# Peptides against a protein of PDB entry 3HUF, part 4

Target 1, 320 residues: chain A of PDB entry 3HUF
Amino acid sequence: MWIIEAEGDILKGKSRILFPGTYIVGRNVSDDSSHIQVISKSISKRHARFTILTPSEKDYFTGGPCEFEVKDLDTKFGTKVNEKVVGQNGDSYKEKDLKIQLGKCPFTINAYWRSMCIQFDNPEMLSQWASNLNLLGIPTGLRDSDATTHFVMNRQAGSSITVGTMYAFLKKTVIIDDSYLQYLSTVKESVIEDASLMPDALECFKNIIKNNDQFPSSPEDCINSLEGFSCAMLNTSSESHHLLELLGLRISTFMSLGDIDKELISKTDFVVLNNAVYDSEKISFPEGIFCLTIEQLWKIIIERNSRELISKEIERLKYA

## One batch from the design tools (peptide; made by RFdiffusion4, then SolubleMPNN; from b2_p18_4 with E1D Y14E)

Design b2_p18_4_s2
Fold by OpenDDE base, seed 2:
Structure b2_p18_4_s2 (fold): chain B 320 residues (1-320), chain A 18 residues (1-18)
Amino acid sequence: as target 1 above (320 residues)
Amino acid sequence: DEEEEEEEEEEEEELLED
């Protein structure tokens, strides 16, 4: 989201969130959802127009700002952004930090981008919330991104957490739910004049972890917890592979259960399967190898003695 | 200080005429 602050009390000491939309900036405007009053004698009654665009799909992957357009309203002394005069037709900016000078005013409006990118675990929740979040200037998507700051967990009562949720947790992404998204929607009006009123997602995340026994106490308890073990996995999602890497596993990939030969078994401590393959092929598992799902592996990893539990299960199957 | 106040008053008068 864009936040503006200013020197010399020209914004009355307030920080303001600018959501996607159009704002008239000047001395003789009243603060509202489409106007920003600036208090200086050197500023025109109606000085500039700010236009913030909704986030692009590219902004979701890059963590870049919503496009910020500045137009001077035919003022005597013009408008500058980062020491450059704004062109007659207006200019568009993608920098994360903007110093906006109105006329000869010695004090600048400082605009800065606070990155927030929300990943959704399922397309239904994305379809429900994307429009509202885009109107807050928040990029949204389904695919993993290095720019992702928050992850929406689907509240299906009594379901196991998904691989996406497990991976988001290990990446130290802030996991949120529909209750936090509802809260964000209600604060839109109250945060216009005070950016500090933005709800903290960390409290929501702490409550999710505290109320769900499927989460360990911290990501650090799980990261590299299986260092020195080797697994084979079916070539499935990239998220499943990255999850196993964060556990410190040495990973071999195969295309079918028939590709699990004696050589692969000799180099592998256990095989990770998706639920569909695990349920269909239970009768045809290779002898002398431990096969499990990611969800079964997760249940072992969240235990304090995960390494001992895995070792005991490997030994049980090698000597049976 | 006085020159900055005079420049601000002259700028306010010029901005009142527009």
Scores: peptide ipSAE 0.022, ipTM 0.643, DockQ to the pose 0.341
Fold by OpenDDE base, seed 5:
Structure b2_p18_4_s2 (fold): chain B 320 residues (1-320), chain A 18 residues (1-18)
Amino acid sequence: as target 1 above (320 residues)
Amino acid sequence: DEEEEEEEEEEEEELLED
């Protein structure tokens, strides 16, 4: 989201969040969802127009800012952004930091981009929330991205956590739920006067983790916890592969259970399968190898003695 | 009116630089 601050009390000593939309900026406007009052005699009554665009799909993957358009409203002394005069038709900016000078005002409005990108675990929740979050200047998506800062957990009561949730946790992404999204939808008016009133997702995250026994105490308890073990996986989601890498596993990939030969078995401690393949083909699993799902693996990983548990299961099946 | 208030600040800023 864009945040503005200013020197010389021209913004009354407060920071403000700018959501996607159009703002008239000037001395003789009242602060609301479409106006920014700036208190200086060197500033015209209606000095500039700021237009913040909704996030693009590209912004979700890059963590880049919503486009910031500035137009001077035909003022005597004009408007500058980063020491450059704004053109007569307005200019658009994709920089994360903007110094905006209105007329001859000795104090600048400083705009900076706070990155917030929300990944969703399921398409239904994305469909429900994407429009509202985009109107907050928050890029949203389903696919994994290095720019993701938050992850929306699917809270079906009594369901196991998904692979996406497991991976988000290990990546140290802030896990949030629908309660946090609901709260975000209400903040637009309250944060006009003070950007610090933006709700902290960390408290939501702490509550989710504390109240769900399917999470370990920290990501660090699981990262590299299976170092030295090797697995084979069916060519599945990229998230599944990255999850297994974060556990410290050596990974071999195969296309079919028929590709699991004696050579692969000899170098592999266990086979990771998706739920559909596990349920359909459990009768045809190769002899002498431990096959499990990611969800079954996760149940072992969250235990303090995960390495001992895995070792016992491997031994049990090699000598059965 | 807007030009007079901008001229008064130019005069005050010039007076602060002198």
Scores: peptide ipSAE 0.020, ipTM 0.638, DockQ to the pose 0.087
Fold by OpenDDE base, seed 3:
Structure b2_p18_4_s2 (fold): chain B 320 residues (1-320), chain A 18 residues (1-18)
Amino acid sequence: as target 1 above (320 residues)
Amino acid sequence: DEEEEEEEEEEEEELLED
């Protein structure tokens, strides 16, 4: 989201969030959803127009800002952005920090990009929320992205957490739920006057973790917890691979259970499968290798003695 | 102070001509 602040009390000492939309900026406008009052004698009654675009699909992967357009409203002294005069037709900016000078005003409006990018685990939840979140200037998507700051946990009562949720937790993404999204949708008007009124996602995250026994106390409890072990996985998802890598595992990939030869078995402690393959192929597992699902692995790694538990299972099945 | 008041008066005059 874009946040603006200024020195010299020209914004009345307030920080303001700029959601996607158009704003008239000037001395003789009243602060609302489409106007920004700036208090200085050196600023025209209607000085500039700011237009914040909705996030692009690219912004979801890059964590880049919503496009910021500035147009001078034919003022005597013009408008500058980052010491450059704004052109007569307006200019568009993708920099994360903008210093906006209105006329000869000695104080600049400082616009900065606060990164908030939400990954969804469920396409139905994305379909439900994406439009509203995009109207808040929040990029949204399903695929893994290094730019993601938040992850929406799918709340299915009585289900295990998904691989996406496990990975989001280990990569230290703030896990949120539908309750946070609902709260976020209600603050749009209140944050016009005070950007500090944005809901704290970290409080929501702490409450999710505290109330769910499927999470360890911290990501640090699980990161590299399986260092020194080796696994083989079916080439199914990038998230599954990255999850196993964050556990400190050496990973080999295969295309089918038939590709698991004696050489691979000799170098591999266990095989990680998705639920569908595990359930369909249970009767055809190679002899002398421990096969488990990611969800079964997760139940082991959240235990304090995870290394001992895995070692015992490997020994049990290597001699079965 | 005087230069800022002159700039405000000149901007108010331009806004009265539009």
Scores: peptide ipSAE 0.021, ipTM 0.666, DockQ to the pose 0.138
Fold by OpenDDE base, seed 4:
Structure b2_p18_4_s2 (fold): chain B 320 residues (1-320), chain A 18 residues (1-18)
Amino acid sequence: as target 1 above (320 residues)
Amino acid sequence: DEEEEEEEEEEEEELLED
């Protein structure tokens, strides 16, 4: 989200979140959802217009800011952004840091992009929340992104956590739920005067992890925990591959169970299957190899003795 | 000097809004 601060108390010592929308900026406006009062004699009654666009699909992948448009309102001394005079028709900015000078005011408005990019595990939940979050200037999506800061876990009581949730956890992404999204939706008005009132997602995350026995104590307990082991996986999910990489596994990929030949078996400690293949083909698994789902693997990985547990299962099936 | 320049700017901007 965009946050503005200013030197010289021209913003009354307050930090403000700017959501997507249009703002009139000037000395003689009252702070509200569409106005930013700036206190300086060197600033016009109505000095500039700020327009923040909703996030683009590109912003979800890049972690770039919502586009920030600045237009001078035909003031005597104009408006500058990053020491450059704003053009007569206004200019658009995609930089993460903007120093905005209004007229001859010796103090600048400092706009900075606080990175917040939310990945969803569930398309239905994305469909429900995306519009509201985009109106908060938060990029949203389903696909893995290096720009992702937060991950929405779907809480189904009694279900195993998804591969997406497992991977998000190991990536050290802040896992959040619908309760946090609901809270974000309510703060829009309260953060106009104080950006510090933004809810702490880390508290939500800590509560999720603490109250769910499907999570290990830390990502560090699982990262590289299976270093030195080799697996084969069905080439179905990039997230599944990346998850297994974060465990320190050497990975081979196959397209069907028929591709699991004697050579692959000789180089592979176990086979990771998706639930659909595991359930449908469990009676026809290759002889002499340990086959499991990612969910079954996860249940082993979260144990303190994961390496010993995996070794015992490999040995059991190698000599059967 | 800075305060006088700021007062002159206020008076001139008020004159441009009229």
Scores: peptide ipSAE 0.021, ipTM 0.671, DockQ to the pose 0.149; fails the geometry check

## One batch from the design tools (peptide; made by RFdiffusion4, then SolubleMPNN)

Design b2_p19_7_s3
Fold by OpenDDE base, seed 5:
Structure b2_p19_7_s3 (fold): chain B 320 residues (1-320), chain A 19 residues (1-19)
Amino acid sequence: as target 1 above (320 residues)
Amino acid sequence: SEEEEKKKKEEEEEELKKY
């Protein structure tokens, strides 16, 4: 989201969030959802127009800012952004930091981009929330992205956490839920005067982790916890592969259970399967190999003695 | 910083007296 603050008293010492939309900036406007009052005698009654666009799909993958348009409202001394005079038709900016000078005012408005990109675990929740979050200037998506800061866990009471949630946790994203999204939908008015009134996502995350026994105490408890072990994985998802990499596993990929030959068995401690393949093919598993789902693996890795537990299961099947 | 801000405010007031 865009945040503005200013030097001196020209914004009354307050910061505010600018959501996607249009703002008239000037000395003789009242602060609201479409106006920014700036207190200086050097500033015109109506000085500039700020227009913030909704996020693009590209912004979800890059963590780039919503496009920021500035137009001077035919003022005597113009408007500058990053020491450059704004053109007659207005200019558009994609920089994360904007120094906005209104006329001859010696104090500048500083606009900065606070990165917030929300990944969703399921398409239904994305469909429900994407429009509202985009109107807050928050990029949203389903696919993994290095720019993602938050991950929406699906609240199904009594369900196991998904592979997406497991991976989001290990990559140290802030896991949030529908309660946080609902709270975000209410803040639009309160953050006009004070950007510090933005809801704390970390409090939501702490509550999720504390109240769910399917999470370890920290990502660090699981990262590289299986270093030295080797697995084979059915090539089904990139997220599952990245999850196994974060556990410190050596990974071999295969396309079918028929590709699991004696050579692969000799080099592999266990085979990771998706639920569909595990349930359908459990009667056809090769002898002498430990096959499990990623959810079964997760139940082992969240235990403090995960290495010992896995070693015992591997030994049990090699000597059976 | 407060002295620099005060000086900038004084410079702003002097510039405004010229127009």
Scores: peptide ipSAE 0.019, ipTM 0.572, DockQ to the pose 0.067
Fold by OpenDDE base, seed 1:
Structure b2_p19_7_s3 (fold): chain B 320 residues (1-320), chain A 19 residues (1-19)
Amino acid sequence: as target 1 above (320 residues)
Amino acid sequence: SEEEEKKKKEEEEEELKKY
């Protein structure tokens, strides 16, 4: 989201979130959803127009800012952004930091991009929330992204957490739920005057972890916990591969169970399968290799003695 | 302070707008 602050109390010492939309900026406007009052005699009554666009699909993957358009409203001394005079037709900016000078005012408005990108594990939840979140200047998507800051957990009562949720947790993304999204949608008007009133997702995240025994106490409890072990997996998902990498595993990939030869078995401690392959092919598993699902692996890695548990299961199947 | 110099510069620029 875009946040603005200013020097010399020209914004009354307040920080403000700028959501996608159009703002008239000047000395003689009243603060509301479409106006920004600036307290300086050096600026025009109506000085500039700021226009913030909704997030692009690319912004979800890059964590780039919503496009920020600045237009001078035909003022005597113009408007500058990053020491450059704004053109007559206005200019658009994709920089994460903007120093905006209104006329000859010696104090600048500082606009900065605070990254927030929300990944969804479920397409139906994305369809429900994407429009509202985009109107907050928050990029949304389903696929993994290096720009992802938050992950929406789908709460199915009594179900195991998904691979997406496991990976989001280990990647140190803030896991949130629908209750946080609802709260986030309601604060839009309250954060106009004070950006500090933005709800803290970390409280929601702490409550999710505390109330669900399927999470370890921290990602650090699981990261590199399986260092020195080797696994083989079907080349099925990027999230599954990245999850196993974060556990410190050496990973070999194969395309089918038929590709599991004696050479692969000799270099592999265990095979990781998805639930569908595990359930359908369990009768045809190669002899002398430990096969498990990601969900079965997760139940082991959340235990304090995960290395000992895995070692015992590997040994049990070498002699079977 | 840099802030006092900036305020003084703002006041000087306001006086220059009267001409």
Scores: peptide ipSAE 0.022, ipTM 0.601, DockQ to the pose 0.074
Fold by OpenDDE base, seed 3:
Structure b2_p19_7_s3 (fold): chain B 320 residues (1-320), chain A 19 residues (1-19)
Amino acid sequence: as target 1 above (320 residues)
Amino acid sequence: SEEEEKKKKEEEEEELKKY
């Protein structure tokens, strides 16, 4: 989200979030959803127009800012951004930090991009929330991205957490739920005068972790906890592979259970399968190897003695 | 301070607008 602050109390000592939309900036405007009052005698009654675009698909993958357009409103002394005069037709900016000078005012408006990018585990939830979140200047998507700051957990009562949720947790993404999304959707009016009123996702996350026994106390409890073990994985999702890497596993990939030869078995401690393959192929599992699902692995990995538990299961099936 | 210099420039600009 774009946040503005200013020197010399020209914004009344307040920070403000700029959501996607158009703002008239000047001395004689009143603060509202479309106006920013700036208190200086050096500033015109209507001085500049700021236009914040909605996030692009590219912004979801890069964590880049919503495009920030600045136009001078034919003022005597113009407008500058990062010491450059704004062109007659307006200029667009993708920098994360903008120093905006209005006329000869010795104090600048400082705009900075606070990165927030929400990944969804479920396409139906994305379809429900994307429009509202995009109107907050928040990029949204389904695919994993290095720019993701938040992950929406699907609340199915009594279901195991998904691989996406497991991976989001281990990569230290803030896990959120519908309650947080609902709160975000209501804050538009309150944050006009005070950007600090933006809800903190860390409180929501702490509550999710505390109330769900499927999470360890921290990602650090699981990261590299299986260092030294080797697994084979069916070529499935990238998230599943990245999850196993974060556990510290050496990973071999295969395309079918028939590709699991004696050489692979000799180098592999266990095989990781998706639920569909596990349930359909459990009768045809290779002899002498431990096969489990990611969800079964997760149930072991969250235990304090995970290494001992895995070792016992490997031994049990190698000698069976 | 840098802030005092900025305030002084604003005051000088206000004086220049009286002429």
Scores: peptide ipSAE 0.020, ipTM 0.587, DockQ to the pose 0.075
Fold by OpenDDE base, seed 2:
Structure b2_p19_7_s3 (fold): chain B 320 residues (1-320), chain A 19 residues (1-19)
Amino acid sequence: as target 1 above (320 residues)
Amino acid sequence: SEEEEKKKKEEEEEELKKY
């Protein structure tokens, strides 16, 4: 989201969130959802127009700012952004930091981008929330991105957490739920005058971890916990692969269960399968190898003695 | 001092009132 602050109390000492939309900026406007009052005698009654666009699909992957357009309203002394005069038709900016000078005012408006990018685990939830979140200037998507700051967990009562949720947790992404999204949708009016009133996602995240026994106390409890072990996995999911890498596993990939030969078994401690393959093929598992799902592996990983538990299962099948 | 810079900026704002 864009946040504006100013020197010399020209914004009354307030930090303001600018959501996507259009704002008239000037001395003789009243602060509301479409106006920004600036208190200086050097500023025109109506001085500039700010227009913030909704996030693009590219912004979801880059964590870049919503496009910020500035237009001078035919003022005597113009408007500058980053010491450059704004063109007659207005100019658009994608920089994360903007110094906006209105006319000859000795104080600048400082605009800065606060990154917030929300990944969804479920396409139905994305479809439900994306429009509202985009109107807050928050990029949204389904695919993994290095720009993601938050991950929406689907709360289905009694279901195991998904691989996406496991991976988001290990990546130290802030996990949130529908309750936090609902709260975000209501704050739009309250944060106009004070950017500090944005809801803290960390409180939601702490409550999720505390109330769900499927989470360890920290990602650090799981990261590299299986260092020194080797696994083979079906080449089906990039997120599954990255999850296993974060556990410190050496990973071999195969295309089918038929590719699991004696050579692969000799180099591999266990095989990781998806639920569908595990359930359908459990009768045809290769002899002398431990096969499990990612969800079964996760249940072992969250235990304090995860290494001993895995070692015991590997030994049990090698000597059976 | 920060106060002198503030005063100078206030004086510059007062000169600009003429426009």
Scores: peptide ipSAE 0.019, ipTM 0.541, DockQ to the pose 0.068

